# Ledger of designs, part 190: peptides against a protein of PDB entry 2AUS

Target 1, 323 residues: chain A of PDB entry 2AUS
Amino acid sequence: ADIKREVIVKDDKAETNPKWGFPPDKRPIELHIQYGVINLDKPPGPTSHEVVAWIKRILNLEKAGHGGTLDPKVSGVLPVALERATRVVQALLPAGKEYVALMHLHGDVPEDKIRAVMKEFEGEIIQRPPLRSAVKRRLRTRKVYYIEILEIDGRDVLFRVGVEAGTYIRSLIHHIGLALGVGAHMAELRRTRSGPFKEDETLVTLHDLVDYYHFWKEDGIEEYIRKAIQPMEKAVEHLPKIWIKDSAVAAVAHGANLTVPGIVKLNAGIKKGDLVAIMTLKDELVALGKAMMSTQEMIERSKGIAVDVEKVFMPRDWYPKLW

## One batch from the design tools (peptide; made by RFdiffusion4, then SolubleMPNN)

Design b2_p23_6_s1 (from b2_p23_6, 11 letters changed)
Fold by OpenDDE base, seed 4:
Structure b2_p23_6_s1 (fold): chain B 323 residues (1-323), chain A 23 residues (1-23)
Amino acid sequence: as target 1 above (323 residues)
Amino acid sequence: MEARIREYREWAREVRERRRAEE
């Protein structure tokens, strides 16, 4: 999420009509909720599914989805996409994650050896998904982007870890314990990041949501609930983006594939097969899709399908049909 | 970042204390 992607401009004269669409900062509260994502601090105890069900009850919602399962005992950052934004979770599922973990060693190990061995687990690791996971139980590689030891207290090691999506920290700790020769287990785990969602001022509890919804419905104060819900566009900040002409928005909103002439600007480094966000010039999410071209091909070509549109988010009527 | 690290250390202390009370 923190990687600044270069923006390449194809059409520097492209303008947008300020009367069309609903920019993320200009949505009425009801519309903001319909296209919202909560950065939830999931408590330990409930499943991620139970927490989503509670949010639906608290906020009187028909549907919601989460941006990647946390185990019942695991707390912290759980993005919950609401209503019309529910399917934006597909952008979050493959996103990198950060955790803070407490590892308990089953024997005494010198601190220097702990540090040395844990450093060796940065990079590619081999994992097998747990039995309870819906993921095919095949051996797979996962990236550990970084391990930072925060504290060593005897047999207890507190560390921060950045990982590829679907890396199992419990399994990582087990293998670290084996490499140390004494064995280890995960004592506690908290997720501190899921893609663009982190522990910041946007992190809210279930109790906060109860209170904020009450303030809105009973007292007419929308400020708190508005602040507690992020626009769905937040959930795609980590994706490469393609910004399109106003004249292309309605077609994409109707499920048409994005063609090269519709592109105004785009991020560098898009590869064929990448998940990309199609944006308006007002930074509204139109759709998610699969890149059918690289950034370079989208620059050099005058025609062709740039993005295979997989999921439309924008209503069909926010922009006029200009075809 | 330092403030957050302190919070995580405090959290880890609470977890350790709870676990030691259960042993």
Scores: peptide ipSAE 0.356, ipTM 0.867, DockQ to the pose 0.979
Fold by OpenDDE base, seed 1:
Structure b2_p23_6_s1 (fold): chain B 323 residues (1-323), chain A 23 residues (1-23)
Amino acid sequence: as target 1 above (323 residues)
Amino acid sequence: MEARIREYREWAREVRERRRAEE
């Protein structure tokens, strides 16, 4: 959900020096790539790891990582974080997912019954992880946020589904088939959303990346490769944010925890234990961390550790040391 | 949204056609 989070301003007089840092829209192409995330249209066939290895070869990268595994046969939205941004994928792992699925029923079922039963699977479901999952095979609850039937053609049901991270669509379809009394299996699956990444103008293929890299390296045309790579800040759009003073940026970039006096503005609804993005006043990602206070506590308190910094992204030299 | 639904229906047709050709 594009949850518009309210922004609470704590210091309305805080200014930022335009000479410090590199806002996402002002990064040179090499720096943009170093802090980039590709919204890849993963083809069916290869593993997510093979696709990441191909991207590394195509773009001549040392490091990359993906924002949540797609099975070999599954196509669609695979965020691939590049180089210095590689660890931003940790923000995408817990993010909601959307899929379009084709379910094949093993018998004839009236359309009204299909619609009624599938609606009952909206909400909380109990799942057991598949054998091939690195996740412990314990029963767990997952949320199905919505199911939208797009088409029913005899025994084939095309539907869109929004789910909590780590919901297994194959298992969902199996249970729907059992509830219908005829059984079912997953015919095809495409991921259409992973947190802030969706099927939009930013979605690119491996072929596009080959061409765009060639245009840059051989023809000197940066435009295509620049548009094909999103800034790492895109990968944290769904997180609650805390914006900090210029004087606090260098300390956080050196791995210091964020203290309450460093906060300029913050999103409403932060709870203790939430993953939060620490941002500059220019919307640059400094770090990810764990909230040690609620939004209300961060407003009311004059001191204390607001965020336990877990992962720094910003280089130490983008902002001056002011302590 | 309607344009995307059309694309998904087209994709689903292609998938069904491939499967019927493999059976």
Scores: peptide ipSAE 0.340, ipTM 0.860, DockQ to the pose 0.975
Fold by OpenDDE base, seed 5:
Structure b2_p23_6_s1 (fold): chain B 323 residues (1-323), chain A 23 residues (1-23)
Amino acid sequence: as target 1 above (323 residues)
Amino acid sequence: MEARIREYREWAREVRERRRAEE
């Protein structure tokens, strides 16, 4: 997540008890899996749902969910949240996406014209969702954050594109083809980023997961499967955060709303209505919720509901009840 | 960044080669 957010400290004397909770780096392997997210390299061919079903079989899991559908033919970054972390995918659905696409033009176009026209598609674009989408077929605006041409080879254009969630790259390519006057189609698509998940050393295949699970269960080697699974806190790195006192953690873990006195530190730029992550002082995810105040209101006010808690992740017993 | 651009160019080459073999 490339948004650097300033951290404002409200209570610089707040300490945390090292005996309470389970920091992301100190979870036993079984607990790490229960609160894990896999940065999966989805192969072309299967649906995102089939891939999630395979992961559940490979890792002997009851529940899992993905951070945003990839079409069967589309490969690349598919975050898969496991077990108790399954619902963290709600933080990933609205996150920006990056793709690498191969566009095939249906006619010859000078390279200078290709570059000029594709640059005009940076910014706000109007799209109609495809017929097969679960989304109502209303015209909607989507933001294209950037288009970077990587290669032009005759009628084939390789490009990287950063987009708002729910931008259809197939539709973008169709409109680029129309603007070029020759028409175009999407030859191939790969997702290279989904919010905080990208193509890096954490990206793993289904084959890797089979091998790593085998090494753990048969050989007693947990290091590979531990590295293949990210803590659920990775899935909220792109969200604004609020860090709370140890005394507030158990109440929030029981589903109570976060009140202003519980706040130790918070990110700048929180607006009313934003999705926020509530964290412990050990960077453990307690809950996701809706901000009921701005950052400024949370600083200036002594009381009131700061966050409407929507989804709790932390178990109720990790921190003591102090009420 | 340059290494990833090479990987994407190689991927695009493989895609083009597969398409030409299917046509």
Scores: peptide ipSAE 0.338, ipTM 0.858, DockQ to the pose 0.979
Fold by OpenDDE base, seed 2:
Structure b2_p23_6_s1 (fold): chain B 323 residues (1-323), chain A 23 residues (1-23)
Amino acid sequence: as target 1 above (323 residues)
Amino acid sequence: MEARIREYREWAREVRERRRAEE
């Protein structure tokens, strides 16, 4: 998520009409909600689905979806995409995640051994999905990006862990316990990051949402609810981006594939098959799609399909049809 | 970062205390 991607400019003379579209910072409150994502602090107890249902009730919404299930007992960062933004959660499902975990060891282990063994779990690990997973129980590899031990107190190990999507921390802890020779279990788990969403000033509770919605509806104060809801564009910050001409926006918004002539600028390092975000020059999310070319091919070629458009978010009328 | 680490240590203490009270 923190990888600064280089931006390559293909057309340095491309301008955008300020009258077209609705940039993330200029959406009326109702429209902001329709294209919003909440960085929810999920409480322990309820399922992720129950929490989404509560948000829908609190905010009077027809649709919402979450950016990756947290078990009932797990707290912390749950991105909840609202209304027209609901499908943006698919950009978050493959995103890296961070957790803080409390591991309880079933025997005494020297601290130096704990540190040494846990460091060996950085990198690629083999996991078997738990029985409760909708995923077939096949062995699979997952990346552990980092393990940071925060505290060791006898048999209790508090650690921060960055992982590839679909890494099971409970399984990781089980394998660490086996490697230590004493066994271990997950005492507690909190998710502290899901892609671009982290524990920061944008993290809000269900209670905050109740209060902020009340302030808007009863007192006419929209500031709190506006701050509590992030623009859907935040949910794609971790993706490689392609910025397109105003003349290409309406076509993509109608579900047309992005062709090379429509590209103004793009991130470096796009590979064929990558999930990419198609953006306006005002940083509005038009669509998600699959790259059909590399960055280099998109620069060098004068024509062809650059992105197979899979999911349109932008309404068809925000930009004029210029074809 | 240090402030968050403190919060996580406090959270971990509270979790340990709750568990010891349930045992």
Scores: peptide ipSAE 0.369, ipTM 0.870, DockQ to the pose 0.980

Design b2_p23_6_s2 (from b2_p23_6, 9 letters changed)
Fold by OpenDDE base, seed 2:
Structure b2_p23_6_s2 (fold): chain B 323 residues (1-323), chain A 23 residues (1-23)
Amino acid sequence: as target 1 above (323 residues)
Amino acid sequence: MEEEIKRYKEWFREVRERRRAAE
């Protein structure tokens, strides 16, 4: 997720009107909440859906959604998108995830063998979805990006693992146990990352949200609740971006496809079919869409549909219609 | 790394203790 994408400038003379839009850092608190994402520390016990329902109650919201289910027993990073930002979770569903897991082995295994076998599980693995998953129980391949063993204490193996979305750590641990010849189970699991959301200063509890909302509503102190909610643009940081002219913003906000003349700058390495974020020159998220061209085609061509716009986030009135 | 390991071990201990208290 931390791959710095090169930015290619197509129009170095493009300016933006400071009076138009609402940059992520300049939204009034009510608007900030309407376009917010909480980096929630999900407690162990409740379902991800119950936690979202609680957040809606705490913050008096009509809509919210989460960036990928955590099991009831699993704690940690659960991005919760609020109100008008609710649909941004679709950018997080395919995002890589990191976990810290405690694996318990059912027999004694030499440490060197544990390390060797776990290293073999880096890369492509075959998994069966668990029975409780809405996903059809077909064998599927998933990527394990890395396994970092943190501690081996007899039969207890504490490790960090980076995985493709929809990788089941419980299944991974089961297969590691089989490969070790003794069997294993997942004793504990915490999610430490979901795309751009990680364990950092932005991670907040349900209790924090209760207190921070109270400070705002009763004491008039908005600072805490403002810091507890990230702008929706955070939820697309891991995506390739295309920055557009002010004159193109309102059209895209109305659901029009992005055409090549509207592009000011873009990330390198966009391929046809990629999910991309369409941004203003003030780093406001306008829409998500499917790239219809590569980066190179978007640079070389003078016309054509660059992005098929699928999900609009920006209100239609933030930028004027200039067409 | 040692402090991080300690933090996760403590967290998982607390989670187990809370589960046992709820049973």
Scores: peptide ipSAE 0.285, ipTM 0.846, DockQ to the pose 0.286
Fold by OpenDDE base, seed 5:
Structure b2_p23_6_s2 (fold): chain B 323 residues (1-323), chain A 23 residues (1-23)
Amino acid sequence: as target 1 above (323 residues)
Amino acid sequence: MEEEIKRYKEWFREVRERRRAAE
């Protein structure tokens, strides 16, 4: 997420031992894969689950998970978390999404009217989940962050849309069509962003993964597969972060809650109840948890539980036990 | 923006052509 978060330093003298842990940029290739996330360009046709199963076969993996379902006909950005990183997808599920959509109108509408009506759909909208969704068919609000019309060609409207997680673009297009008075349907859809993952140089296909794995295993060239897999820390870039002392890392890695004395620095604007990433001073992900204090409370208090640790990622032996 | 629009239009054309060839 493009949210610049201020960093507040509590302990400016805190140092980290370079012998402890494995920074994201210094992991051996096998360890990098174990703690990796692929920014996959999902092809149209297969389900998100089928694509995850293919990645597991291609890369000889036991576990993987995706950062939010794409319908079979929808292509584009599908984050796939690997092995030990599999559960990092919980940080991606609630993250904002961006799509490019092609809407086809069922009648002729002046361009000025199209632009005016689509602008009214920015903000809070009421949606009913489709019949085939695993979600209970309750009316719910969803936020449309922005609509950017890219092209209007007669009855075809190409547009970019940023939305809250679980917004149905098909339903949005249907409602736009109703508001225009002519009706509309979704002709094409591509996801261009899922939280911190976007269409960039890190986006790879299934074919790329086949080739890159072959280059590593048969030719001894690891550079391609290394670049094709992002460190799991990429999957939490959009979350508020708390950086902890080396002496606190092993306790958190064993599932202990983070207490205030363990905090070295933190992002501004943390609220009680927020999902936060607990990081080492080397920017390694230790755990995800729920903030039990605000940023201000974590600064002002000398003691107490700062974060209720929900999911540990770091192995217990990367840092020494100092309790 | 024109290059981006062209890219998406070409991509969606290819997707439609592949669907028609599979039917």
Scores: peptide ipSAE 0.234, ipTM 0.819, DockQ to the pose 0.287
Fold by OpenDDE base, seed 3:
Structure b2_p23_6_s2 (fold): chain B 323 residues (1-323), chain A 23 residues (1-23)
Amino acid sequence: as target 1 above (323 residues)
Amino acid sequence: MEEEIKRYKEWFREVRERRRAAE
């Protein structure tokens, strides 16, 4: 469930100029693409890198990046950030993931035992990264947020699983099989969620992108390609947000750290060290940064660095310099 | 929930059939 974060208002009199910036819903199609993220239904077969290369060719793009690798055989939700939005994937890499998996057992196990053992894998698990992983092969803990068994058909177990980023479902299934005493392997896997991106009306195929690009370039119909691309702001919906004054936007867009006087409103529950999204009052993404204060400190203090700005997305000219 | 289960089962069947036809 997308838990709505509480919003605390510091300055209830702060207004925004409607002539400044480009709100996510008001971007011209070319600008929308430059600051876009595709909720791609990755087909089984190609690598995530091959699929990104195909999208770049289909849409005639210079740059793109993905919000977390799917194995070649794995399908489903692959966020692909475009052009100037490419680096927004840093917000998606640490985001939780959901999968639907088909586990095949190597022996007969009573259904009640399957259900009982799989429930024990909710919570903290110890994993060893596979040999093929670019990650150092150190033992690490990962969170399994939930396991929902959808169907048990003899030796085939269909289940939904919510996990911390970088949890290996193949390794989870292997350990479940060991705990059952018969062994198991991953027969099929689909990713159904990556942070704010899920299986919904925004999910598009590579074929859809080919057709929608054709409708735009040959027929002059931009509606389909516009709907197929989400604004980059979608990729930060799961992060805690800080909304800033119009007078602070240009400074942050130039790479200045956010100071406390620039804050209009913010989410509750920000801790020092959290990744936060700096937003305009029109819900435009200015930058990502590291919180240097808690929410409470940002409310109580009159001065100081609130956010260490790590990555700017907004162009420097969307808002005037007001300093 | 039954409709979702059916959708995933059908999708995984189609993926398996396509893999077998490509081998």
Scores: peptide ipSAE 0.251, ipTM 0.821, DockQ to the pose 0.375
Fold by OpenDDE base, seed 1:
Structure b2_p23_6_s2 (fold): chain B 323 residues (1-323), chain A 23 residues (1-23)
Amino acid sequence: as target 1 above (323 residues)
Amino acid sequence: MEEEIKRYKEWFREVRERRRAAE
């Protein structure tokens, strides 16, 4: 997620009207909540759906959604998108994830052998989804980006693992145990990252949310609840971005596809078929869509559909119609 | 790294203790 993408400028003279839109840092608290994402520390015990239902009750919300299921017994980073931002979770589903896991071995294995075998599981692995998964039980390849052993204490192995979305850590640990010859199981699991969301100062508990909502509603103090909720734009930080002219914003907000003349600047390395975030010059999320051109094609062409707009987030009235 | 390891070990201990108390 921390890949600094190069920004290519197509129109260096493009200006933005400061009176139009609502930049993420300037939203009134009610509007901030309507376009918010909570970096929740999910407790162990409840389902991800139960936790979302609790957040809706605590914050008096009509809608919310989560950025990727955690099992009941699994704690840690669960992005919860609120109200009008609810559909931004589609940007988080394909995002890479990090976990800290405790693996328990069913026999004694020398530390050097543990380290050697676990290193072999970095890269492409073949997995079968568990029976409880809504995903068809076909064999599929998944990428393990890295395995970092934190501690080996006899039969207990504490490790960090970065994985492609939909990698099953329980299955990974089972296969590591088989490769070690003694068998293993997942004793504990915590998710430490989901795309741009990680264990940092933005991570909040359900108890924090109760207290912060109380401070706002009863004491008139909005600071805590404001800090506890990230702007929806945080949920797309890992995506390639296309920044558009003010004159193109209202059309895209009405569901029109983005055409090449509307582009001011864009990230390098966009491929046809990529999920991209369409942004204003004030870094407001307008829409998510599918790239219909590469970055190079968007630079070289004077016309054509650059992005097939799939989901609009910006209200239709934030920018004037200029067509 | 040692402080991080300690934090996760403590967290997982608490999770196990709560699970045992609920059984």
Scores: peptide ipSAE 0.225, ipTM 0.819, DockQ to the pose 0.288

